Peptides against a protein of PDB entry 7AE7. Designs and how they scored, part 70

Target 1, 321 residues: chain A of PDB entry 7AE7
Amino acid sequence: KVYKDLREFLEVLEQEGQLIRVKEEVNPEPDIAAAGRAAANLGKNQPAVFFEKIKGYKYSVVTNVHGSWQNHALMLGLDKNTSTKDQFYELNRRWDKFPVPPNVVKREAAPCKENVIDKDINLFEILPLYRINEQDGGFYISKASVVTADPEYPDDFNKLNVGTYRIQVKDRDRVGIQALAMHDIAVQLEKAEAENKPLPIAITIGNNPLVTFMASTPVGYNQNEYEFVGALQDGVPMDIVKSDLYDHLYVPAGSEVVLEGHIIPRVRTVEGPFGEFPGSYSGARLQCEVKIDRITHRTNPIFENLYLGIPWTEIDYLMAL

## One batch from the design tools (peptide; aimed at target 1 P28 E29 F124)

Design b2_p25_8_s2 (made by RFdiffusion4, then SolubleMPNN; from b2_p25_8, 16 letters changed)
Fold by OpenDDE base, seed 5:
Structure b2_p25_8_s2 (fold): chain B 321 residues (1-321), chain A 25 residues (1-25)
Amino acid sequence: as target 1 above (321 residues)
Amino acid sequence: SEYDPYVEENKRRNAEAEARFEALT
């Protein structure tokens, strides 16, 4: 089975008994994190947790989407009881199908384009933001697929980067992003900052689960993550659409939310702390700042966010493959 | 570690919320 978007995957998780639906209104804090921990205590077959109603917010949250080997099997369109060994064999078999070029769809055919916000941007109106960990210095977007291009080669699709980065919400229309020197985004940012130019960026939230998986998987600088998504779909291309602000940036057509903007050149602001692991907080550091200039989103967008409440977190599954 | 009443109250609220959601699952 191949998924066009997060919603098709959540439907399969629910059908397979791998999603808990919380229908009662919850408080953003502490109830989201607490329900995630409670679900994690159900053993090795940890479900996703879908919160339909969050006090003070209009939209829903889903967590722990990649939080088990059963969810990983289903992501690959396999039986949920497929062994880790057989999942690894199938991943390697499909990896050899690279590259599988994506389909570029028209703007009118892309669900991520259903709604537009280009004025009075307020991230808190679109995303049900909460502290993931008790001691977090703010609200984090921890499971976004971030799209950037090489400023020297903007038309080279092979240099289009889709990566996962730590993102702190700083203001209504600003986020901090952790661009480490080892990440492809840091190479692209260095080129932009050398000329004192902004780096174009699209922060995509709530994607096809293989997009989120590939955004967390290291690939070569001249390899496009979307072409690996097509390979992992056993040769079925994924659907992408051109961004609204930039001709050279493409986003997943099915994204729940797309934040389009720019990294402000040569600006660094305080970010953190964030609990990356239970009992381990990264201190406050100077990080890059993104201005959000446009939002596109699906009607009733689902905020997919990472679950970090116990050992063998969702990150451990994303990094173990 | 010095006792921080804010941290301890937050831990209490988290434990109560966990127990509430464990009863729903």
Scores: peptide ipSAE 0.054, ipTM 0.613, DockQ to the pose 0.028
OpenDDE base, seeds 1, 2, 3, 4: peptide ipSAE 0.030, 0.019, 0.048, 0.009; ipTM 0.576, 0.330, 0.619, 0.328

Design b2_p25_8_s3 (made by RFdiffusion4, then SolubleMPNN; from b2_p25_8, 19 letters changed)
Fold by OpenDDE base, seed 5:
Structure b2_p25_8_s3 (fold): chain B 321 residues (1-321), chain A 25 residues (1-25)
Amino acid sequence: as target 1 above (321 residues)
Amino acid sequence: MDYDPYVAANAARNAAAEAAFAART
């Protein structure tokens, strides 16, 4: 089984008993984090948790999408009871199919383009933002697949980077991004900042689960994560579409939300703390700041966010494969 | 816990997000 988007995956998770639907209205704080912890306590087969109604927000949240070995098996299109060993075997077998180039679809064929916001941007109107941990310095987007390119080689598709970064929402149209020196985005940002130019960025939320997985998986600087997604789909290409602002940035065609903007050159603002692990906070630091210039989104977008609350956390599963 | 000057700085920088959140909830 191959998934075009998050929605197709959530449908399979629900059919397989690996998704809990919370139908009652919840408060964004503390109920989302609390309900996520409660669901994770149900056993080793941790389901995704889908919150249909959040007070003050129009749209839904889903957490813990990658939060179990069963969910990872299903992501690979395997039986949910496939052993971790067999999942690794299959992952490695498929990895050798790299590269599998993506299909570039037309704008009109991309679900992420159903709606556009290009003025009066307010992230809190589109994303049901909340504190994941009580001591978090703000509201985090923790499962975004962030697309950037090499500003020296913008047309080199092999240098297109799709990565996962810690993103704190700082304003209606501003986010902080943790671009560490070990990240490919830091190389690209350094080149842009050397010329005092903005770095184009697309922050994509609610993707095909293999996109989210590959964005969290280190690859070579001259390797495209989308070509690995096709490999992990057993040779089936994924669908991508050009960003609206940048011809050289491609986003997953099925993304729930795409935040298009730029990293402001040579600006650093305080970001954090964030509870990356239960009881462990990475301190506040000076980090890059992104201006959001355009949003595209699916109708009734689902905000996929990281579940953090008990070991094994969703991040532990994303890092373990 | 030792005073982290970044906590206060973050609170100031994040004030707009806090206001946007408060307007929703």
Scores: peptide ipSAE 0.481, ipTM 0.867, DockQ to the pose 0.048
OpenDDE base, seeds 1, 2, 3, 4: peptide ipSAE 0.057, 0.014, 0.038, 0.027; ipTM 0.419, 0.279, 0.362, 0.490; seed 1 fails the geometry check

Design b2_p25_8_s4 (made by RFdiffusion4, then SolubleMPNN; from b2_p25_8, 13 letters changed)
Fold by OpenDDE base, seed 5:
Structure b2_p25_8_s4 (fold): chain B 321 residues (1-321), chain A 25 residues (1-25)
Amino acid sequence: as target 1 above (321 residues)
Amino acid sequence: MPYEPYVEENKKRNAEAAERFEKET
């Protein structure tokens, strides 16, 4: 089975008993984290947690989408009871199908383009933002697939990078991004900053689960994560669409929310602290700042965000494959 | 709007983090 978007995957998780729906209005803090911890305590079959109503916000949140081996099996379109060994075997078998080029769909065919905000940008109108951990230096977007290109080779599709980065919300239209030297985005940013130019960026939220998986999986600088998604879909291409602001950036057609903007050249601001692991905080550092210039989103967008908690984090499953 | 308290909370948290960073560096 192949999924076009997050919604098709959430439907399967719910059908398979791998999604808990919270229908009561919750406070973002501490209720989201508390419910995630409660779900983690249900044993090895940790479900996703879907919050229908967040106090003060219009839209929903889902967490722990990748938070179990059952969810990983379902992501691969396998039976939820498929052994870890058989999941690894199937993943490796599909990996050898790389590259599988994506389909570029028309703007009118892309669900992520249903609504547009191009003025008075306010992330809080679209995303039910909160602190993931009590000591976080602000609100975080922790499960986004971030799209950037090589500014020297913007038309080289093989240099299009789709990565997962820590994103702190700074203001209504600004986020901090942790672009470490080990990340492909840092190479692209260095090239842009050498010329004192902004780096175009698209921050995509609520994707096909294989997009989120591949964005969290290191690949070569000259390898496109979308071509691996097609491989992991057993040779079925994924659907991408051109960004609204940039001709050379492509985003998943089914994204719940797309934040289009730019990294401000040679600007560094305080980012963090962030609780990456239970009881471990990465200190505050000077990091890049992104200005958000445009938002596109599905009607009633779902904010997919990371679950961080005890005993197992969602990251533990994303990194174990 | 109902989310405005969260905007102000986020600003406060960012400002507190920046102040701590400046004192520690």
Scores: peptide ipSAE 0.670, ipTM 0.956, DockQ to the pose 0.964
OpenDDE base, seeds 1, 2, 3, 4: peptide ipSAE 0.662, 0.668, 0.668, 0.663; ipTM 0.954, 0.955, 0.956, 0.955

## One batch from the design tools (peptide; aimed at target 1 K58)

Design b2_p26_1 (made by RFdiffusion4)
Pose (drawn by RFdiffusion4):
Structure b2_p26_1 (pose): chain A 313 residues (1-149, 158-321), chain P 26 residues (1-26)
Amino acid sequence: KVYKDLREFLEVLEQEGQLIRVKEEVNPEPDIAAAGRAAANLGKNQPAVFFEKIKGYKYSVVTNVHGSWQNHALMLGLDKNTSTKDQFYELNRRWDKFPVPPNVVKREAAPCKENVIDKDINLFEILPLYRINEQDGGFYISKASVVTANKLNVGTYRIQVKDRDRVGIQALAMHDIAVQLEKAEAENKPLPIAITIGNNPLVTFMASTPVGYNQNEYEFVGALQDGVPMDIVKSDLYDHLYVPAGSEVVLEGHIIPRVRTVEGPFGEFPGSYSGARLQCEVKIDRITHRTNPIFENLYLGIPWTEIDYLMAL
Amino acid sequence: HEVAELNSSGEADPDAVKAIHDAIAD
């Protein structure tokens, strides 16, 4: 099976006993992070946890989506009990199908274009943002796929919420931004960027794939789907930016020129906090989202947690 | 509160459900 969006994958997870629904209202902190840690601590057949009600928020949160070998196998379309080695072999075989060009769809057909917010941008009206770890510098978007511009790149970068319409980003960790970053800051011009949240599991998996192999990212997702191309759609504001047609939330924005502010600290996969450093800020100019969006976020702590599964094979 | 519609049903391991609810309660 191939998933057009996060919601089809969550349906499969729930049918397979790999998704737990939390119906009672929970507080943002520390409840969501504590549940994410506990789900990771179950050791075997760790499920995704779906929070339907978060105090003070309108929408729902899902966590630990990738956080088990069962979830990982279901992401690949295999039986949930497929051994880790066999998943490795299936990924090795599909790796060679690269490239599979994506299908570009019309705006009216992309579920991520159902709702538009073009003014008075407020991330908190859409995303139930919360603190992941006690010493984090702020509320984080820890599982976004970021699109920048064959020269189109998708990657995962931790994003700290600074204001209702502003976030932080480590721009010098996106090694295609950094030739356009010099030109843009030298000329005081903005650099367009797209932040996608709530994606097809293979899109997130591709976004965590090593940068050393300069692939074409979306064309790699079609390879992981064993030759089935993925659907992408052009962003509202920037014609050279394409986002997954099924994303739950799309934040279209730009990197603010000549602005450095304190970002962090935040957790890193080796199990420790990073330090606080001066990083770039991104202004959100537009939000498009699916009706009743789902905030797919990720807990990160002492290994093993979901990030280890996203990096393993 | 608003929740996305999903076309699925199923039950996870009762022990795992209890563990999640205990972690939230604590």

Design b2_p26_1_s1 (made by RFdiffusion4, then SolubleMPNN; from b2_p26_1, 9 letters changed)
Fold by OpenDDE base, seed 4:
Structure b2_p26_1_s1 (fold): chain B 321 residues (1-321), chain A 26 residues (1-26)
Amino acid sequence: as target 1 above (321 residues)
Amino acid sequence: MLVPELNASGEADPEAVAAIREAIAA
């Protein structure tokens, strides 16, 4: 099976008994993190947890979407009981199909374009933000697929990067992003900052699960993650759409939320602390700052976010493949 | 505190449902 978006995947997870729906209103803190921890601590068959109602917010949250081997099997469109060995075999078999170029769809055909916010941007109105860990220094967006391009080669689709980075919310329209030197985004940012230019960025939330998987998987600088998504879909192209602000940035057509903006050149702000591990907070670091200039989103957008806790968590499964 | 009636839809594992219910009720 191939998924167009997060919603089609969540429907399958629910049908397969790998999603628990919480229909009662929860407190964003501590209930979301507590439930995510409880799900992770099951040790096997860890379900996604979908929160329909969050106190003080309009929209829903889902966590632990990639939180088990069963969820990974289903992501690959396999039986949920497919062995880890057979999942790896199938992953490798499909990997050899690279490249499978994506389909560029029209703006009107892209669900991520259903709603637009281009003024008075407030991330808290769109995302049910919460602290993942009790001692976190702020709210994190931990499961975004971040799209950037080479500013010297903006029309080279092979240099389009889709990566996962730690993102701290700083203000209504500002986020901090951790661009490590080992990431392709750091190369692109260095080029932009050399000329004191903004780096265009699209932060995409709530994607096709294979987009999230590939955004978390290192690839070559001249390899496009969307072409691997098509390979992992067994040769079925994924659908992408042009960003609203930038002709050279393409986002998943089915994204729940797209934050379009720019990395402010040569600006660094304090980020953290963040609880990467229980009881172990990363020190405060100087990180890049993104201004959000435009939001597009699906009607009733689902905020997909990662639970970070004691291994094995969702991130450990994403990194194990 | 009202125990959230986790209306787990579908064939979710009762143990998983119980664990999440307990975690939210705590």
Scores: peptide ipSAE 0.508, ipTM 0.829, DockQ to the pose 0.276
OpenDDE base, seeds 1, 2, 3, 5: peptide ipSAE 0.430, 0.470, 0.461, 0.434; ipTM 0.799, 0.812, 0.797, 0.789

Design b2_p26_1_s2 (made by RFdiffusion4, then SolubleMPNN; from b2_p26_1, 12 letters changed)
Fold by OpenDDE base, seed 3:
Structure b2_p26_1_s2 (fold): chain B 321 residues (1-321), chain A 26 residues (1-26)
Amino acid sequence: as target 1 above (321 residues)
Amino acid sequence: MLVPELNSSGKPDEEAVKKILEAIKK
């Protein structure tokens, strides 16, 4: 089984008993985090939790999508009861199929292009934002696949980076991003800032689960994460589409939300604190700031966000494979 | 803790659902 988008995966999770649908209206705080904690504490069969209705918001949230070995087996299109050993064996077998180049689809064929917002941008109208942890200094987007390119080699597809970074919402049209020196995005940002130029960026939310997996998996600077997604799909190419603002940035065709913008050169603003682990908050730091210039999104977009808690949490499963 | 057997119907475990809903009500 191959998934084109998050929705196809959520359907399979629900069919397999690995998704709990909350139909009653919830408060964004503390209910989403409380439900995530409860799901993570169920033991070995942690389901995803899908919230249909969130007070004060129009759209839905899903958490804990990668939160179990069963969900990881299903992500690979295997039986949900596939052993961790057999999952690793299959993952390694498919990894050797790299590279599998993606299909570039037309704009009109990409679900992420169904709606456009290019003025009066307000992230709170599109994303049901909430504090993940009680002591968080703000709202975080913790499960985005962030697309950037090498500004010296913008046409080199092998240098296109798809990574997962901590993103704090700063304003209606601004986010802070944690770009550490060990990340490929930091290399690209350094090159842009050397010339005092903005770095083009696309922050993609609610993706094919293998895109999210690969964005959390370190690869070589000259290796494209989309070509690994095709390998992990057992040789089936994934679908990508050109961004609206930038000819050199490609996003997953099935993304629920795409935030297109730029990292402001040589600007640093206070970001954090964030509860990366229970009882361990990263202190406030000066981080990069992104201006959001355009949003594209599916009709009734699903906000996929990470649940963070005591191991084994969703992030621990994503890092363990 | 006994991992609740996912019932053959593909529905989430009733105990799991109950625990999540109880967590939301607190």
Scores: peptide ipSAE 0.284, ipTM 0.699, DockQ to the pose 0.196
OpenDDE base, seeds 1, 2, 4, 5: peptide ipSAE 0.175, 0.201, 0.262, 0.205; ipTM 0.660, 0.641, 0.690, 0.664

Design b2_p26_1_s3 (made by RFdiffusion4, then SolubleMPNN; from b2_p26_1, 10 letters changed)
Fold by OpenDDE base, seed 3:
Order: sequence, then C-alpha cells, then structure tokens
Structure b2_p26_1_s3 (fold): chain B 321 residues (1-321), chain A 26 residues (1-26)
Amino acid sequence: as target 1 above (321 residues)
Amino acid sequence: MLVPELNASGEADEAARQAILDAIAA
C-alpha cells in the first residue's frame, strides 16, 4: 500500500485499530497531552489519537501517528504485525531504489492548494495550537516538514532540503525556528545571511507519513528527501507541487497546511523553553525568525503534531529506524 | 448494515479508547 497523503494513512490506521477517534470536545490544554500520555502507556499497541473537536478552534488535531511499530509497519504498507527486524530489512531493500524522482503535479491537482490565505494571516485560525508540555514557553509545531533550498543553487533539485525542526509560534504570522549548525538548513541560511537576504521557506504540516519519516532522517546535502520517499514507496513516485511564492521550492501535493514565508536575515529572537524530554526543558535561546507571507491548506485541515511524553514516544520510533 | 463483529481486537481498541477518555477526564 502507498499513501498519497496523511488522510489515506489515517484511514488505514483506523481500519487496522491503530487510531483512536475522540469525538467529544476537548480542551487543547491539558486534554491533548493527557490523551497522548495515555496512548503512549497502552504498551506495544500505541495508537494514533485523532481529536475531532478542539474547544476554541475550528479544526482537528492528530497525534502519535508514528507512535508504534504497528504504525511504522503500516506506513511501509506491511502487515501491522511485521517484526521490527523485517521492517528494517524491507526499509533497507527499498532504500537501495534511490533515487525515485517525484511527480510534479499542476497547482489545480494539488489538495494543499484548495484554500489560500494571503492577507491578515493568523496561524491560530488555521492550527489548533496548544502547549505540548505544561511548562513550554509557547505553542510548538513539532512535526512539520520544512522545505528550503540552496540560495546559491536554487534550481538544483538535489540541494532541496526537507527537514524537521523545532518551531515555536511567536505571533499570528511569525514563528521561531531552531536551525542547528549540523542541519542542512543552517548551511543554506548562512549563505543567505552572508548576502543579507531572506531565505525562502515552506513549512508543511500533515504529510504523507513517509515524507515526515524522511524529513526526520539525515541524508546527504546533495540528496533530495522526496527521491527517498519514492524509494521507500517501493519505486512509486510521490506527488509534489511548486510553492506559490517561490519557483524553486516544491511541497508535498497532499499537505494539510503549507506555511510559505522567509527567514528574516540576521534576526535572532528568544525561543523556548521547550520540553524535549520529560522533565527536561531546553533553556530559552536566540533562534531564527520566520515571517509567514502566505498559507495554503486543504479544506478542514488536520493539524498533525508530535506527542512528547515518557519514552517510548513518537520521536523514539522515528529515530529507531 | 453489517455490524462489524467486534473481534478480539475491537475489545482491545475499546479498552484503549476508554483509557484515553479516562485520562482526559482526570
């Protein structure tokens, strides 16, 4: 089985008993985090949790999508009871199919383009934002696939980077991003900042589960994560679409939400604290600031966010493969 | 309407759902 988007994957998770739907209205805090902790404590069969109704918000939240070995097996289109060993062997077998170039679809064919917001941007109207941990310094987008390019080689598709970074919401149209020196985005940002230029960015939320997996997996600077997604789909290309603001940035065609904007050059603002581990908060740091200039989204967008709790958490499963 | 027979997995899923709902209510 290959998935075009998050929704196709959530349907399979629900059919396989790997998704719990909460139909009751919940408070964003503390209910989402409480439910995530409960799901993580269900032993080996850790389901995704889908919240249909969030008090004060219009749209839904899903957490713990990658939160179990069963969910990882299903992501690979395998039986949910496939052993971790067999999942690893299949992953490696498919990895050797790299590169599998993506399909570039027309704008009109891309579900992520169903709705556009280009003025009066307010992230709180699109995303049901909440504190992941009780002592977090703000709201985080923790499971986004962030798209950037090399500003010196913007047309080199092999240098297009899709990565996962810690993103704090700072204002209605601003986010802080943690671009560590070891990340490809930091190399690209350094090049832009050397010229005092903005770095174009697309922050994509609610993707094909293999996009999220590859965005969390380190690859070479001259290797495109989308070409690995095609490999992990056993040779089936994924669908991408050109961003609205930038000709050189491509986003997953099926993304639930795409935040398009730029990293402001040579600006650093306070970000954090954030609970990276239970009982361990990273201190406040000066991090990059992104201005959001345009949003595209599917109708009734699903906010996919990472659950952070007691190990094994979703992040542990994403790092274990 | 084929009432899906709640197989043994369905009972486990309901117990899991109830555990999550109980955690939200706590």
Scores: peptide ipSAE 0.317, ipTM 0.696, DockQ to the pose 0.178
OpenDDE base, seeds 1, 2, 4, 5: peptide ipSAE 0.244, 0.313, 0.227, 0.305; ipTM 0.674, 0.695, 0.755, 0.694

Design b2_p26_1_s4 (made by RFdiffusion4, then SolubleMPNN; from b2_p26_1, 9 letters changed)
Fold by OpenDDE base, seed 4:
Structure b2_p26_1_s4 (fold): chain B 321 residues (1-321), chain A 26 residues (1-26)
Amino acid sequence: as target 1 above (321 residues)
Amino acid sequence: MLVPKLNASGEADPEAVQAIRDAIAA
């Protein structure tokens, strides 16, 4: 099975008994994090948790989407009971199919383009934001696939980077992003900042599960994560679409939400603390600031977010392979 | 607090459903 978007994957998770649907209204805090923790603490067969109604918000949240080996098997389109060994074998077999170039679809064919917000941007109207941990210094978008390009080689598709970074909401239309020196985004940002130019960015939320997986998987600077997604789809290309603001940025066609904007050059603001582990907060650091200039989203967008806690959590499954 | 009606669609583990219910009710 190949998935076009998060919704097709959630449908399969639900059919396979790997998704719990919460239909009654919950409080964003502490209920979402509490449920995510409870799901992670099951030790096996950890389901996704889908919250249909969050108090004070219009849209839904899903967490723990990659939270188990069963969910990981299903992501690969395998039987949910496929052993970790056989999953690893299949992953490696498919990896050898790289590169599988994506299909560039027309704007009209991309579900992520169903709705546009280009003025009065308020992230809180689109995303049911909550603290993942009680002591977090703010609201985090923890499972976004962030798209950037090399500003010196914007037309080099092999230098298009899709990565996962810690993103703190700073204001209605601003987020902090943790770009570490080991990340490809840091190389691209350094080039932009050398010229005192903004770095174009697209922050994509609620993707095809293999996009999220590849965005969390380190690849070479001259390797495109979308070409690996096609390989992991056993040679079926994924669908991408051009961003609205930038001709050189491409986003997954099926994204639930796309935040288009720019990293402000030579600006650093306080980000954190964030509870990566219970009782272990990464200290507050000076991090990059992103201005959000445009949002595109599906109708009734699903906010996919991860729960972070004691291993084994969703992040450990995403990084285990 | 209304205990959220967790509908497990498909073959969701009843123990998992109860664990989520208990976590939200706490």
Scores: peptide ipSAE 0.477, ipTM 0.796, DockQ to the pose 0.302
OpenDDE base, seeds 1, 2, 3, 5: peptide ipSAE 0.216, 0.273, 0.368, 0.214; ipTM 0.671, 0.693, 0.721, 0.666

Design b2_p26_2 (made by RFdiffusion4)
Pose (drawn by RFdiffusion4):
Structure b2_p26_2 (pose): chain A 313 residues (1-149, 158-321), chain P 26 residues (1-26)
Amino acid sequence: KVYKDLREFLEVLEQEGQLIRVKEEVNPEPDIAAAGRAAANLGKNQPAVFFEKIKGYKYSVVTNVHGSWQNHALMLGLDKNTSTKDQFYELNRRWDKFPVPPNVVKREAAPCKENVIDKDINLFEILPLYRINEQDGGFYISKASVVTANKLNVGTYRIQVKDRDRVGIQALAMHDIAVQLEKAEAENKPLPIAITIGNNPLVTFMASTPVGYNQNEYEFVGALQDGVPMDIVKSDLYDHLYVPAGSEVVLEGHIIPRVRTVEGPFGEFPGSYSGARLQCEVKIDRITHRTNPIFENLYLGIPWTEIDYLMAL
Amino acid sequence: SYLTGPFEEAPDYEHAKRLEEKIEES
């Protein structure tokens, strides 16, 4: 099976006993992060946890989506009990199908274009943002796929919420931004960027894939789907930016020129906090989202947690 | 009505423990 969006994958997870629904209202902190740690602590057949009600928020949160070998196998479309070695072999075989060009769809057909917010941008009205770890510098978006511009790149970068319409980003960790970053800051021009949240599991998996192999990212997702192209749609504001047609939330924005502010600290996969450093800020100019969006976020702590599964094979 | 900014109530660690236990029992 191939997943057009996060919601089909969550449907498969729930049918396979790999998704737990929390129906009672929970507080943002520390409840969501504590549940993510506990789900990771179950050791075997760790499920995704779906929070339907978060105090003070309108929408729902899902966590630990990738956080088990069962979830990982189901992401690949295999039986949930497929051994880790057999998943490795299946990924190794599909790796060679690269490239599989994506299908570009019309705006009216992309579920991520159902709702538009073009003014008075407020991330908190869409995303139930919360603190992941006690010493984090702020509320984080820890599982976004970020699109920048064959020169189109998708990657995962931790995003700290600074204001209702502003976030932080480590721009010098996106090694295609940094030739356009010099030109843009030298000329005081903005650099367009797209932040996608709640994606097809293979899109997130591709976004965590090493940068050393300069692939074409979306064309790699078609390879992981064993030759089935993925659907992408042009962003509202920037014609050279394409996002997954099925994303739950799309934040279209730009990197603010000549602005450096304190970002962090935040957790890193080696199990420790990073330090606080001066980083770039991104202004959100537009939000498009699916009706009743789902905030797919990720807990990070002492290994093993979901990030280890996203990096392993 | 819903929040338009960061959530500012003190953390409820007893609630978080009950939720951890619930997840483990599931």

Design b2_p26_2_s1 (made by RFdiffusion4, then SolubleMPNN; from b2_p26_2, 7 letters changed)
Fold by OpenDDE base, seed 2:
Structure b2_p26_2_s1 (fold): chain B 321 residues (1-321), chain A 26 residues (1-26)
Amino acid sequence: as target 1 above (321 residues)
Amino acid sequence: SFLTGPYTEAPDYESAKKLEEKIKEA
């Protein structure tokens, strides 16, 4: 089975008994993090947790989507009881199909374009933001697929990067992003900053689970993650759509939320602390700052976010393959 | 404050415990 979006995957998780639906109103803190921890600590068959109602917010949250080998098997369209060995075998078999170019769909056909916010941007109106860890220095978007291009080669689709980065909310329309030197985004940012130019960026939230998987998987600088998603879909192309602000950036057509903006050149602001591991906070550091200029989103967008805790958590399953 | 969002009340740890129990029983 191939999934067009997060919603199709959540439906399958629910059908397979791998999703807990919380229908009662919850507090954003500490209930979401507590539930995520409880789900991760079940030892086996760890389900996603979907919160329909969050106090003080309009929209829903889902966590622990990739939080088990069963969820991983289902992501690959396999039986949930498929062994880890057989999952690896199938993943490797499909990997050899690279490249599978994505389909570029029209704007009108892309669910991520159902709604637009281009003025008075407030991230809190769209995302039910919460602290993942009690001592976090702010609200984090921890499971975004971030799209950037090479500013010297903006039309080279092979240099289009889709990666996962730590993102802290800094203001209504500002986020901090951790761009480490080993990441492809850091190479692209260095080129932009050398010329004192903004780096165009699209931060996508709530994607097809294979997009999230590939955004967390290191690939070559001249390899496009979307072409691997098509390979992992057993040769079925994924659907992408052009961003609204930039002709050279493409986002998943089915994204729940797309934050379009730019990294401000040569600006660094305090980011953190963030609880990457229980009891270990990375110190506050100066990180890049993104201005959000436009939001597109599905009607009733689902905020997909990570639970972070003691291994094995969702992040460990995403990096294990 | 903008950075506090809708967080005006002290955390309800009892609600969190009930939710954890619900997840363990599911």
Scores: peptide ipSAE 0.392, ipTM 0.811, DockQ to the pose 0.496
OpenDDE base, seeds 1, 3, 4, 5: peptide ipSAE 0.374, 0.376, 0.382, 0.344; ipTM 0.792, 0.795, 0.796, 0.779

